# Peptides against a protein of PDB entry 4JHK, part 16

Target 1, 212 residues: chain A of PDB entry 4JHK
Amino acid sequence: EDYKIQSFDLETQKLLKTALKDPGSVDLEKVSSVIVDQSLKDQVFSREAGRICYTIVQAEAKQTNGSVFRRNLLNRLQQEFKAREETRKRSTQEWVCLVSFICNIFDYLKVNNMPMVALVHPVYDCLFRLAQSDALKNEEEVDCLVLQLHRIGDQLEKMNVQLMDELFNLLRDGFLLQEDLSSMGRLLLLEILEFRAGGWKLSDTAQKYYYS

## One batch from the design tools (peptide)

Design b1_p14_1_s4 (made by RFdiffusion4, then SolubleMPNN; from b1_p14_1 with R2L V6I E8R)
Fold by OpenDDE base, seed 2:
Structure b1_p14_1_s4 (fold): chain B 212 residues (1-212), chain A 14 residues (1-14)
Amino acid sequence: as target 1 above (212 residues)
Amino acid sequence: SLDEEIERLIEEES
C-alpha cells in the first residue's frame, strides 16, 4: 500500500512510515499532531490522511489492542472543530481544509465497517455552516461543500436523513434565492441537488456537463 | 473534560 507523504520532510516521513507498520515504537501523539497539522494546510492530503489514520488505528489495535493514536487524533480534531469559526475567520483555506479533514476522517475511520456515530453531528455542523448564505457566496466554500457531499453524502444520509433533508433545503434555497452566488457556485449547487435526487449518483454525461 | 468525553465516545463506538 502506497501512502502519499512526500510533502513531509524525511524525518517525518520516517515517523509516519514507522507508525503505519509499528505504531508502538513511535510517539503516536506526535504522529497525530503532524497529520492534523498537514491536513489543515493541504486539502489534498486530508483525503490521504483519512486512509493513513485508519491504517494506524488498525495497526495499533492489532499490535497492542491500544487506541492511543485514535484518542489523540480525535482530541485534536475536536479542538479544531470547536475553534472552527475562528479558523474560518482567519483563513477560508484552513477552514475548508478542516472540513475536508473531518469529512475524510468520517469516511475512513470506521468502526466495525461503520462510520463513527460521534462524528455525525460534527460533520453535519460543518456542512450546515458551509450552507449558510455568508459561506455560499464564497466559491471555495461551495466547492468544499459539494465535494464532501459527493464523497460522504450517501453515508451521512444513512446516519441521519432528517438532517440531510434540512441541509438540502438550505441548498435549494441558496440556489433559488441567494443573489450573490457565483455562476459556478450556482451550477455546483444545482449539480449536488440533482446528485442526491438521483440517489447519490450522476451519469457520466451529467458529470461531464457540470465538471468539464 | 474533552479527553474524558472523547474516551467515552471511543468506548461507545468500540
Scores: peptide ipSAE 0.023, ipTM 0.669, DockQ to the pose 0.292
Fold by OpenDDE base, seed 5:
Order: structure tokens, then C-alpha cells, then sequence
Structure b1_p14_1_s4 (fold): chain B 212 residues (1-212), chain A 14 residues (1-14)
């Protein structure tokens, strides 16, 4: 299976490939660090990172019944989450990569095939931050917010519908009342409002209208 | 806090 790791140098690629097949033979702390570092720089990779992480977790469980990789991954996630406001201040790009990474971990890493309950509030916290007025005026943050809601909104709502209602009240108010939204930002907010109203689905006609 | 929630996750997954 192809895990889209061509952006890494050859030595790192070998490390990742070995972790995927024989996790007990590599430094899993180093592996987790490499994956997180790349995810914080490349939003496209963050999606693939979730899949890679899931595979490594399963491989380690089968090989040694261990959870070293998952522990190291979550430790790094905690560190980045705690520093999220400073990250946002330093770089919008790094901030949206962080949000994307957290959301993709929520999407791919499950316990007994269910989302991790402990990640629900951290994910909502990130999305609520993106829904504040100072973030909604930045198209890059709106892009991130809408993308994550498309990917995991239905799962999040099942975990806590009250928080989702509160979040979308903010998005509705932003769409209707905020004056400094970009044209595309306003369009994306309208689309995601309609997306949820339609049961987290978009008709073919609407898909063409917004994205074609 | 949300940070504490992540800590609990780490402990539960260890």
C-alpha cells in the first residue's frame, strides 16, 4: 500500500516504512515526531498522517501488544494543543495545519472503532476558535474550518449535538452580521450551513454551484 | 480544562 511519503528523504522514508511493517524495530518516539512535524508544515499530508498513524498503531498492537507509538503521538499532540494560541499568533498556516492534524487524528484513531471521547472537546475548541470574528475574516482559517466540518462534522455532532448547535449559531451570525468576511469566506459559510441542514450531505446541484 | 482532557486521554491510552 502507498502511504504518500515521497516528500521525506530516503532515510526517513525507510524509517516510516519499517514502522508500518515492523514497529518494534524502530524508535517510535522519533517516528511520531517526524509525522507530527511534517503534519504541522503540510496540511495535505495531515490527512495521510492520520492513516499512517492508524496503521502503525495497529501494527504495534499486533506485533508486541504495545501502545508506545500512540502514547508518544498523543503527548506531542498535547504539547501542540497547549501552545495553539501562540502558534496562531506566529503563523496562520501552522495554526490551520495544527487544527487539520487534530481533526484527522480524531477521524482515523479510534478506540473499539469509535471516536476517542477525550478528543471531542479539543476538536470543538479548535473549531470554535476558527468561528470567532477575528478568525472568520481570514479566508485561510475559514477554508480550514469548513474543510474539517465536511470531514468530521457528522461524527462530532453525534458526540455532542449541543456544542454543534452552538458552533453553527456562531457561523450563522458570522455569515449574516460580520462585515469584513471575504467573498469566498462568506460563500463557504453559507455552503457549510446548508451542508449541515441537509444532514451533512450536499446535492449534486449544490456541489456544482459551490465547487465547480 | 481542555488540556486536562488530553492528559486524561494519554493516561487512558497508556
Amino acid sequence: as target 1 above (212 residues)
Amino acid sequence: SLDEEIERLIEEES
Scores: peptide ipSAE 0.026, ipTM 0.662, DockQ to the pose 0.682
Fold by OpenDDE base, seed 4:
Structure b1_p14_1_s4 (fold): chain B 212 residues (1-212), chain A 14 residues (1-14)
Amino acid sequence: as target 1 above (212 residues)
Amino acid sequence: SLDEEIERLIEEES
């Protein structure tokens, strides 16, 4: 299977490809660092990063029963999560990339084919932060929020429906009551409200209406 | 705290 790593230089691409096939032959700390660094710069890469991370974790487990990569990855994730408010203040772009990365790790890095329970609250915390009034007025943050809910909302709800209800109460209030939303931001909030109400599915007609 | 949950995850998964 091919992975979308064309954004890296050829040497780094080779490193990543080797990590995917023969993780024991490369510096997995360096590999994890490269993946996280790129994920914090490129939101589009975040989803691919999750898939890459899962593959490396599985490959290392199978090859050596090791967990060096996962340990380094999660350590870096912890560091970035702890600094999330500072990141948001410094750069909205890096903040939404961080959220995207955390969400995609949740989505792809399964344990026994199940989501990591310990990531549920951190993911919700990020989404709740995006649902605050000061974030909803920023279209980039709304885009991120809605994108993540489209990708993992159904899984998150299965893990904790109470938190999802609380989150969507905030989104509903934002849609109805907040005055400084952009037109597109308000439209996206409406769409995601309807998306959940429809069982985390969107008709082709609705898809065209909101995103075309 | 949420930070503590991630820390526990790291410990459990390492």
Scores: peptide ipSAE 0.026, ipTM 0.658, DockQ to the pose 0.709
Fold by OpenDDE base, seed 3:
Structure b1_p14_1_s4 (fold): chain B 212 residues (1-212), chain A 14 residues (1-14)
Amino acid sequence: as target 1 above (212 residues)
Amino acid sequence: SLDEEIERLIEEES
């Protein structure tokens, strides 16, 4: 399998490849730290990071029935989540990378083919934060919000439909009532409202209208 | 607090 890790130096690439094949031969705390650090800098990498993390977790479980990597990963995730408001104040880019990372871990790091229940509320908390008026006025945050809902919205709804209803009430109100949305932000909110209403699917005509 | 609850839940999953 090929993983998109070309953004790392050759030494780090070798470390990651070794972790994927023989996790017992590397420092898994260091591996988790490297993955989290890069995910907080590059939102595009966050999706690949989720897949990489899942593979390492499975490899370690198979090799030693251990969970050292997962524990270190989740501990770091906890630290970043608790500091999310400070991160947002410091850098919008780092904040949206954090949200993307948490959502992609939710998407890929499953137990018995089920999402980790512990991540449901943290994911919703991040999405609710992006749905506040002070965030909706920032196009970068709207882009992040809509992207995550496209990726994991259907899974999140299955875990808690009440929270999803509340979230989309905020998005509807933002679309209808908030005055300082960008034109693209308003368009994206309308698209995601339509996306959920269509059963988390978008018609070919709608896809072309919004993204072509 | 919400953060404390999240921390406990994540630790239980790990």
Scores: peptide ipSAE 0.022, ipTM 0.640, DockQ to the pose 0.692

Design b1_p14_2 (made by RFdiffusion4)
Fold by OpenDDE base, seed 3:
Structure b1_p14_2 (fold): chain B 212 residues (1-212), chain A 14 residues (1-14)
Amino acid sequence: as target 1 above (212 residues)
Amino acid sequence: SDEEVEELIEEESD
């Protein structure tokens, strides 16, 4: 399988490729750190990061019945999540990358074909933070919020419909009542409200945009 | 809470 890792130097690309095929032959802590570091800098990479992480987890399980990579990955994710407010204060770009990464790990890193229950609350916490008035006025944060809801909203709702209802109450109020939204931000909120109301179903054009 | 999230993530990583 081909993975989009061209953003890394040649040495790191080789490290990742080796981890995908023979995880027991590399330092899996180093591999997890490299993936997380790049995901915090490049939002586009976060989708690929999810696929890579899932593949490494499965490969290690098959090879040694181990979970060293997953443990290191989740430990690092936990550290970044705890520091999310400081990250947001320091850099909006790094904050939206963090949210994207957490959401993509939720999307791809399945256990018995089910999402990890431990990630449900962290994902909702991030989305609720993006739904606050101080975040909704920032188009970059609205873009991130809407993108994640398009990708994993249906899965999250299945895990906790009450939290999803509460989240969308905030989005509705933002759309209707908040005065300092950008024009694009307001359009994106309307679109995501209609998307959920339509049963989380994408058009062919939207499917290409969000999942290609 | 953040504390609960930390515990859940640690539990899942075991």
Scores: peptide ipSAE 0.022, ipTM 0.624, DockQ to the pose 0.591
Fold by OpenDDE base, seed 1:
Parts: structure tokens; C-alpha cells; sequence
Structure b1_p14_2 (fold): chain B 212 residues (1-212), chain A 14 residues (1-14)
């Protein structure tokens, strides 16, 4: 399989490639830190990172029946999650990268072929933060919110429909009542409202609004 | 949410 790791230097690329095939021969704590650091800088990579992490987890399980990588990854994730408000204050870009990464880990890093239950509330906490008025006025945060809901909304709803209802109540209020939304932000909110209403599928109506 | 993550990490460490 081909992984998008060209943004790393050659030494780090070698480290990652080795981790993917022979995780027992590398420092898995270092590997996890490298992946998290890059995911906080590049939202595109954060998507790829989920797939990479899953592959390493599977490789380690197969090779040694171990879970050292997952443990280190989740430990770092917890640290970043706890500091999320400080991250948002420092850099909107890093904040949306963090949210994207957490959501992608939820999406790809399955345990016994099931979502990690422990990540459900952290993911919702991030999405609820993006749904606040001070975040909805920022198009970059709205983009992130809508993108994650497109990717994992159906899975999240299956885990907790009550929280999803509460989240979408905020989004409806934002769409209808908030005055300082950008034109694109308003269109994105409308699209995601229709997306869920259509059973997490893009309807013709939603497509027209989103791409008009 | 933080507590839930901590519990998961603890389970992984045991």
C-alpha cells in the first residue's frame, strides 16, 4: 500500500515505513509523536494519519500481540484534547487539525472492529465547540465541522443519537438566527442539515445549495 | 470525556 508521507524528511519516512511493516524494530512512542505532530500542522495528513495508525496497530498486533503504539498514540491524543481551548486560542488552523485528527482516529482506529467508545464524547465535545457562535462565524471552523459530520456523522449518531440531536439544534439555530455567518458558512450549515435529514446522504437539494 | 480516555489508556497499559 502507498501512504502519503512525502511531507516528512527521508529519515522520518524510513521510520514510518519500518513501523508499518516491522513495528517491533522501531521506537513506537517516537512514531506516534511524529504522526500527531504532523497531524496538528496538516489537516490533509490528519486524514491519512488515521489510516496509517490503524495499519501500525494491526501490524503490531500481528507481530507481537502488543499495543504499545496505540497506548502512546492515545496518551498524546488525550494531552492535546485537554489543551484544546488553548490550542484554539493560539491557532485556528492547529485547532481544526486537532479536531480532524481526533475524528479520523475515531473513524479508522477500530477495536475489535468497533468504534472506540471512549472517543465518542471527546469527538462530540469538539463538534459542539465548533457549533458555538464564536466558532460558526469563522469559515475555517465551519468547514471543519461540516467535513467531519460528512465523514463520521452516521457513526456518531449510532453511538449517541441524543447528542447528535442537541448538536443539530445548535446548527439550526446558527443557520436561522446568527447574523455574522459568511455566505459560504450559511450554505454549509444548510447543506449539513439536509444531509442528516436525508439519512446522511447528499440529496439533490443539498447539492444545489452547496455548489451554487 | 477526559475520564473516558484515561480509562481506555489505563486498560491499554494493564
Amino acid sequence: as target 1 above (212 residues)
Amino acid sequence: SDEEVEELIEEESD
Scores: peptide ipSAE 0.020, ipTM 0.633, DockQ to the pose 0.485
Fold by OpenDDE base, seed 5:
Formats: sequence, structure tokens, C-alpha cells
Structure b1_p14_2 (fold): chain B 212 residues (1-212), chain A 14 residues (1-14)
Amino acid sequence: as target 1 above (212 residues)
Amino acid sequence: SDEEVEELIEEESD
């Protein structure tokens, strides 16, 4: 199977390909660091990174019954999550990449075919931060918020419906009461409010936009 | 909280 890793140099591509097939023969801490670093720079790759991470986790479990890669990945995610406010101050682009990556890992990295419970609160914390008034005025942050809710909102709600209700109360208030939203930001908030009200059901057009 | 996240991540990574 092919993975979208052409953005890396040839040496790193070889490292990643080896990790996917024979994880026991490479430094899995280094592999996790490379994946996280690139995901924090490129939102498009962060989606592919979730699939890559899942494949490596499965390969390591099958080969050695180990979980070294998953441990290193989660440790790095924890570090980036703790520093999220500093990241946001430094670069909005890096901040939305971080949120996107955490959400994509939640989406792809299943344990016993279930979402990782450890990621539920970090994901909600990121989404609640994007739902604050100082973030809602930034179209780039609204784009990220709405994209993640389209991709994983139904899964998150199953994990904690109370937090989802609280989050959407903030989004409703932002839509109705906040004056400094961009025109597109306001439209996106309306769309996501209607999306949840409709039971998280995607149209054919939305399916192509969010998952192709 | 960050403390809660740390504990949960450690449990999942073991």
C-alpha cells in the first residue's frame, strides 16, 4: 500500500517505509518524532499521518507484541498539547496543525476498535479553545474547528454528550452574539450547527470536501 | 486539566 510521504527526503522515506513493514528494525522514537514534526507543519499530511501511525502500531503489535511507537507518539502529543497556548501565540498555522493532528490521531488510532479514552479530553479542550471569542474572530481557526467537528463530531459526542452540548452552546452564542466574525466564519458556524442538528449526516458534496 | 491528561495518556501507553 502507498502512503503520501513524498514530501520527506529519500533517507526519511526509507525510514518510514521500513517502520511500516519491519518496525523492530528502526528507532521508533525517531519515527514518531519525524511524523509529529511534519504534521505540525502540514495539515494535509496530518490526515495521512493518522493512517501511517495506525499501520505502524498494528505492525509492531503483530511483530513483537510491543507498543513502543504508540508510547512515544502519545508522549510527544502530550508535550505539544501542554504547550498549545504558546504555539497559538507563536503561529496560528502551527496551532491549527496541532489541533488537526490530535483530532486525526483520535480518528485513526483505535484501540480494540474503540477511540482512545485518553484523547477525549485533549480533543475537547482544543475545540473549546477554538470556540472562544478571540479564536472565533479568526477565519483560519474557525475553518479548523468546523473541519474537525465534521470529521469526528459524531464519535466525540458518543464519548461525552454533555461536553458536546456545552461546546455547541458556545458556538450558538458566537453565531448569534459575536460582532467581529468574518462573513465566512459566520456561515461556517451556521453550517456546523445545522450539521449536528441533522444528526451529523454528510451530503455527497460534504463527503467529497472533508474526506477525499 | 493537563494533570488529568498526563495520567490518562500514561495509562493508555502502558
Scores: peptide ipSAE 0.020, ipTM 0.625, DockQ to the pose 0.674
Fold by OpenDDE base, seed 2:
Structure b1_p14_2 (fold): chain B 212 residues (1-212), chain A 14 residues (1-14)
Amino acid sequence: as target 1 above (212 residues)
Amino acid sequence: SDEEVEELIEEESD
């Protein structure tokens, strides 16, 4: 498989490629740090990062039965999650990248072919934060919220339907009652409300947009 | 809470 790592310098690309094939031969803490750092800067990469992380985890497990990479990755995610409000204050872009990355890790980093239970609440916490009035007025945050729900909403609901109901209550209220939404933001909220109501199913065209 | 999340993440990482 090809991985989209062109945004890194050549040395880092080599490091990542080696981690994907021979994780025992590289500093996996450094690898995890590099992936997280880039994911916090590039939301598009964060999607690919999930797949990369999964591959490294599987490779390490197979090679050494180790979990050094996963531990370091999750430790870093924990740190970033704990600092999420500060990140949001500093940079909306970094904040939505953080949310995107956490959601993508949830999506790709499976345990026994199931989502990591430990990530369920962190993901919901991020989405609930995006669903607050001060975030809904920001189109960039609404874009992020809707994108994540398109990608992992069905999985999240399976993990906790009550939280999903509560989240969508907020989104419905935002759509109906919040006055300072952008026109696009309002349309996105309506779309995601209808998306869930329709059973989280997309057209082929929409599928390509959100998952390719 | 953040504490609960930290504990859960730590458990999964071990």
Scores: peptide ipSAE 0.021, ipTM 0.626, DockQ to the pose 0.627

Design b1_p14_2_s1 (made by RFdiffusion4, then SolubleMPNN; from b1_p14_2, 5 letters changed)
Fold by OpenDDE base, seed 5:
Structure b1_p14_2_s1 (fold): chain B 212 residues (1-212), chain A 14 residues (1-14)
Amino acid sequence: as target 1 above (212 residues)
Amino acid sequence: MEEEIEKLIEEESS
């Protein structure tokens, strides 16, 4: 199976390919660091990164019954999560990459074929931050918020419906009451409100309206 | 809130 790792240099590509097939023969801390670093600057890669991470976790479990890669990955995520406000201040692009990455890890990195409970609150904290008034006025942050809710909203709600209700109360208030939303931002909020109201499914009419 | 991910993983795995 092929993985989208062409953006890395040849030596790093070799490292990643080896980690995918023979994780016991490489420095898994270095592998996790490389994946996180690239995911924090490239949203396109962050989706693929989730798939790569899951494959490495499974390969290590099968080969050595170990969890070194997962531990290093999650330790790095914890570090980046704690520094998220500084990241947002420095670069909106890096901030939305961080949110995208943590959401993709939640989506792909399962424990016993279930979402990791440990990631539920960190994911919600990121989404709640994007739902604050100072973030909703930035279209790039609204794009990120809506994209993640489309990808993992139904899974998150199953983990904690109360937090999802609180989040969407903020989004409704932002849509109705906040004056400095961009026109596209307002449309995106309306769409995601309707998306959840429809059980995380778009009606045929809504699908044509927004995506045709 | 900033929950410790590794701490939560340990609790989840116990």
Scores: peptide ipSAE 0.025, ipTM 0.661, DockQ to the pose 0.410
Fold by OpenDDE base, seed 4:
Structure b1_p14_2_s1 (fold): chain B 212 residues (1-212), chain A 14 residues (1-14)
Amino acid sequence: as target 1 above (212 residues)
Amino acid sequence: MEEEIEKLIEEESS
């Protein structure tokens, strides 16, 4: 299977490819750092990063029964999560990349074929932050929020339906009551409300209506 | 809620 790592230089690409096949032969701390750093710069890469991380975790487990990569990855993730408010203040782009990365790790980095329970609250915390009034007025944050809910909303709801209900109460209030939403932001909120109401699935007609 | 991921993982694995 091929991975989208063209954004890295050739040396780093080789490092990543080796980590995917023979994780014991590389510095897995360095590998994790490279992946996290790039994920914080490129939101599109964050989804691919999730797949890469999962593969490395599985490869290391199979090869040495080790978890060095996962430990380093999650430690870095925890550090970034703790500093999320500072990140948001510094750069909206880095903030939405962070959220995207956390959500994609939740999506791909499964243990025993199940989502990591430890990531549920961090994911919800990020989504709740995006659902606050000061974030909803920023279209970039709304885009991120809606994108993540499209990707992992169904899985996340299965982990904690009460938190999902609370989150969507905020989104509904934002849609109905907040005055400084952009036109697109308001449309996106409506779409995601309907998306969940439809069982996290849109009809082909609805898909064309919102995204054409 | 601001919980440490590693602590939660340890609790989940115990």
Scores: peptide ipSAE 0.023, ipTM 0.649, DockQ to the pose 0.389
Fold by OpenDDE base, seed 1:
Structure b1_p14_2_s1 (fold): chain B 212 residues (1-212), chain A 14 residues (1-14)
Amino acid sequence: as target 1 above (212 residues)
Amino acid sequence: MEEEIEKLIEEESS
């Protein structure tokens, strides 16, 4: 019911609130742009953004049986995805925000209670990029990788187990062979390896071991 | 390995 949109100015907050209740009365392209822009700046908001987007999609479907918002959102997402390497070069923070946003859209923006097949490979591409040696040495990227796998790993594996196996082969190699991992990075990789091995579940005791 | 989201969405939407 309540959405975390306090980071926006009052005018934008009003716009978002109206979009949630009466999407037909606002410019949904503008709304989508605002959400994407903020998600690229604030990784915490990216999680909320997924929920907001789903709500707007449902509201528009009920009100007009339209999909203008979803179309604009996904078009912008595709543009950002295509430019992901340039984004990473420019700002690690923006890059991990982008990954977080894509993963959260995958998680929340479902059709008939099913993930969008179109987002499966883009999500894996992002995670594979985070699993490369040059990314694994950056703790911020490792944090992002592990966080997303905790959130959507089980869902993503159901969509393509082969890609998940390949991804975790890279993570195992990184854990065992890469020299310039931070101590925390190494612990996070070990944790996520065991998380999947345990059926995407981790006990509270294990959580404290890795995160305390 | 680059994916075209718009194309795939169109295919899913018939």
Scores: peptide ipSAE 0.025, ipTM 0.656, DockQ to the pose 0.415
Fold by OpenDDE base, seed 2:
Structure b1_p14_2_s1 (fold): chain B 212 residues (1-212), chain A 14 residues (1-14)
Amino acid sequence: as target 1 above (212 residues)
Amino acid sequence: MEEEIEKLIEEESS
């Protein structure tokens, strides 16, 4: 299968390709670092990163029954998550990239074909942060919030419906009561409210948009 | 509270 890694230099591309096929022959710590770094810069790549990470994890497990890559990846993820408020203060773009990355890892890096329970609360924490008033006024954060809910909302709800209810209470309040939402932000909130109410069902057109 | 994600994941996947 094809992996979208054109944004990396040729040497790094080679590194990643090797990691995907023969993870035991490369520095998996470096590989994880490169993937995380790029994911924190490019929200689009974060989606691909999830798939890449899953593939490397599976390849290493199959090859050596090892988990070096996953450990390094999750260690870095933990570090970034802990520092999320500082990241948000520093750069909204980096913050939404972080959220996207965490959500995509949740989406792709599964255990026994199931979402990792350990990531449920971290993901919700990020989404709840995006649902706060100071974040809802920022269209970039609303974009991120709605995008993630489109991608993994149904999975998250299955993991914890109570948290999802609470989250959407905030979103409804934001939609109805918050004054400084952008026009697009308000539309996005309405859309996601209706999306969940409709059972997280996407049209073919919407599917292409959110999962392309 | 923030739990150690890696530890929890390792335990979950073991």
Scores: peptide ipSAE 0.026, ipTM 0.672, DockQ to the pose 0.536; fails the geometry check

Design b1_p14_2_s2 (made by RFdiffusion4, then SolubleMPNN; from b1_p14_2, 5 letters changed)
Fold by OpenDDE base, seed 1:
Structure b1_p14_2_s2 (fold): chain B 212 residues (1-212), chain A 14 residues (1-14)
Amino acid sequence: as target 1 above (212 residues)
Amino acid sequence: MEEEIEELIEKESS
């Protein structure tokens, strides 16, 4: 019922609130742009953004049977995804925000209660990039990688177990062989390896850490 | 290698 949109100015908050209740009365392209822009700046918001996006999609479908918001959102997402290497070069923070946002959209924006197949490869591409040696040495990227795998790893595996196996081969190699991992990075990799091996099940404590 | 998200979504939706 309540959405975390306090980081926006009052005018934008009003716009978002209206979009949630009466999407036909606002410019949904503008709404999508605002959400994406903020998600690229704030990784915490990117989680909330997924829920907000789903709500707007449902509201528009019920009100007008339209999909203007979803179309604009995914078009922008595609643009950002294509430019992901340049984004990473420019700002690690923006890069991990982008990954977080894509993963959260995958998690929340479902069709007929199923993940969008179209997002499977883009999500894996992002995670594979985070699993490369040059990324594993950066704690911020490792944090992002492990966080997303805790949140959507089981869903992704159901979509493509082969890619998940390949991804975790890289993570295992990184854990065992890469010398310039931080202590925390190494611990996170070990934890996620064990997490998958245990069937993607979270303890109560871990659940609070990753979903609160 | 990189697939167009928009095209894939259209196939899923209709």
Scores: peptide ipSAE 0.030, ipTM 0.686, DockQ to the pose 0.477
Fold by OpenDDE base, seed 2:
Structure b1_p14_2_s2 (fold): chain B 212 residues (1-212), chain A 14 residues (1-14)
Amino acid sequence: as target 1 above (212 residues)
Amino acid sequence: MEEEIEELIEKESS
């Protein structure tokens, strides 16, 4: 299958391609670092990163029964997560990239074909942060929040419906009560409220938009 | 989250 890694230089592309096919022959710590770094810069890549990571994890497990890549990846992810408030203060763009990355890892990097329980709270923590008033006023953060909920909301709810209820209470309050929402932000909140109310069902058109 | 994610994942995978 094809992986969208054109944003990397040729040497790094070769590294990634090798990691996908023969993970034992490359420095998997470096590979994980490169993927995380790029995911923190490019929100679009973060989606691809999840798929790439899953493939590398599976390849390494199959090849050597190892988990060097996953360990390095998740360690880095945790480091970034712990520093998320600092990241948000530094750059909204980097922050939403971080959230996107964490959510995409949750979406793709399954354990026994199931979402990783260990990532449930970190993901919710990120989404709850995006649902705070100071974040809802920022359209970029609202975009991120709604995008992630479209992509993984149903999975997250299955993992913890109580947290999802609490999250959407905040979103409803934001939609109804917060004064400084942008017009688009308000529309996005309404859309996601209706999306969940409709059972997380997407039209074909919406599917292409959110999962392309 | 304070506990190492990797450790939690390993527990899930076992």
Scores: peptide ipSAE 0.031, ipTM 0.690, DockQ to the pose 0.522
Fold by OpenDDE base, seed 5:
Formats: sequence, C-alpha cells, structure tokens
Structure b1_p14_2_s2 (fold): chain B 212 residues (1-212), chain A 14 residues (1-14)
Amino acid sequence: as target 1 above (212 residues)
Amino acid sequence: MEEEIEELIEKESS
C-alpha cells in the first residue's frame, strides 16, 4: 500500500517506509517527531499522518508487542497541546494544523478498537477554543472548526453529548449574535448547525445547496 | 491533557 510521503526527502521517506514494515529496526521517537513536525505545517498531510500512525502502531504491536511509537507520538501531542495558545498567537496556520492533527489522530488511533478516551477532552478543548468570539471572526479558524466537526463530530458526540451540546450552544450564539463574522464564516456555522440537527447527515436539499 | 499521556492510557486500558 502506498502512503503520501513524497513531500519528505528521500532519506526520510526511507525511514518512514521502514517504520511501516519493520518498526523494530528504526528510531521510533525520530519517526514520530518527523510525522508531527510535518503535520503541524501541512493540513493536507495531517489526514494521511493519521493513517500512517495507525499502521505503524499496528506493525509495532505485531512485531514486538510494543507501544513505543504511540507513547512518543502522544507525548509530543500533549506537549503541543499545552502550548496551543502560544502557537495560535504565533501563527493561525500552525494552530489550525495542530487542531487538524489532533482530530485526525483521534479519528485513526484507537485503543481496543475504540476512540481514545484520553483524547476526548483535548479535542473538545480545541474545538471550544475555535468557538470563542475571537476565533469565530477568523475564517481560517471557522474552516478548521467546521471541517473537524464534519469528520469526527458524530464520534465525539457519542463520547460526550453534554460537551457537544455546550459547544453547539456557543456556535448558535455566534451565528445569531456575533457581528464581526465573515459572510462565509456565517454560512459555514449555519451549515454545521444544520448538519448536526440532521443527525450528522446532510439532507438531499442541503447537499445540493452547499456542495452542488 | 493535564495528566501525563501514559497515565491516561494505563487508566483507559485497565
């Protein structure tokens, strides 16, 4: 199976390919660092990164019954999460990449074939931050918020419906009451409100309206 | 993520 790793240099590509097939023969801390670094600057890669991470975790479990890669990956995620406000201040682009990456890890990396409980509150914390008034006025942050809710909203709600209700109360208030939303931002909030109201499914009418 | 990740994983896996 092919993975989208063409953005890396040849030596790093070799490292990643080896990690995918023979994780015991490489420095898994270095592998995790490379994946996180690229995911924090490239949202397109962050989705593929989730798939790559899952494959490496499974390969290591099968080969050595180990979890070194997962530990290093999640420790790095925790470090980046703790520094998220500084990241947001420095670069909106890096901030939305961080949110995208943590959401993609939640989507792909399972424990006992279930979403990781340990990531539920961190994911919600990121989404709640994007739902604050100072973030909702930035279309780039609204794009990120809506994209993640489309991808993992139904899974998150199953983990904690109370937090999802609270989050969408903020989004509704932002849509109705906040004056400095962009026109596109307001449309995106309306769409995601309708998306959840429809059980995380778009009606045929809504699908045509927003995406046709 | 106030608690260390390994601690959270151990609790989740127990």
Scores: peptide ipSAE 0.029, ipTM 0.683, DockQ to the pose 0.400
Fold by OpenDDE base, seed 4:
Structure b1_p14_2_s2 (fold): chain B 212 residues (1-212), chain A 14 residues (1-14)
Amino acid sequence: as target 1 above (212 residues)
Amino acid sequence: MEEEIEELIEKESS
C-alpha cells in the first residue's frame, strides 16, 4: 500500500517508509515528531498521518511487541492538546490542524480493533471549543468542526451519546441565535444538524449545503 | 482531561 508522503524531502520519505516496514531499524521518536510536526502544518496530511501511525504501531507491535512509537506519538499529542488555547490564539490554522490530527488519530489508531477511550474526551473537548460562539464566527473553525463530525461523528457518538447531544445543542443554538455567523457557516451548521438527524448519512438537501 | 493519555491507555488496557 502506498502512502501520501510527497510533502517530505527524500531522506524523510525514506525514513518513513522504513518505519512502516521495519520500525525497529529507525528512531521512532524522530519519526513520531516528524509526523506530528507536518500534521500541525497541513490539515490534509492529518488523515494520511492517521493511517501511517496505525501502520507503524501495528508493525512495531508485530516486530518487537513494542510501543515506543505510540508512546512518543501520544505524549506529543498530549502536549499539544494541553497547549491548545495558546495554539488557537497564535494561529487559527495550526489550531484546526491540531484538531484534525487528534480526530484522525482517534479514527485510525485503534486498540484491540476499538477506538481509544482515552481519546474520547480530548476529541470532544476540541469539538466543544470549536462550537463556542467566538469560534463559530470564524469560518475556518466551522469548516474544521463540520469536517471532523462528518468523518468521526458516528464513531464518537457511539462512545458517548450524552456529550454528542450536548455538543449539538450548542450547534443548534449557534445556528438559531448567533448573529455574526457567515452565510456559509450557517449553512454548514444546518447541514451537520441534518447529517446527524439522518443517522450520519447525507440527505439530498445536506449534500447541496455541504458541497456547494 | 487532566490525566496523561498514556496513563489512561494503561487503565483501559488493564
Scores: peptide ipSAE 0.029, ipTM 0.682, DockQ to the pose 0.411

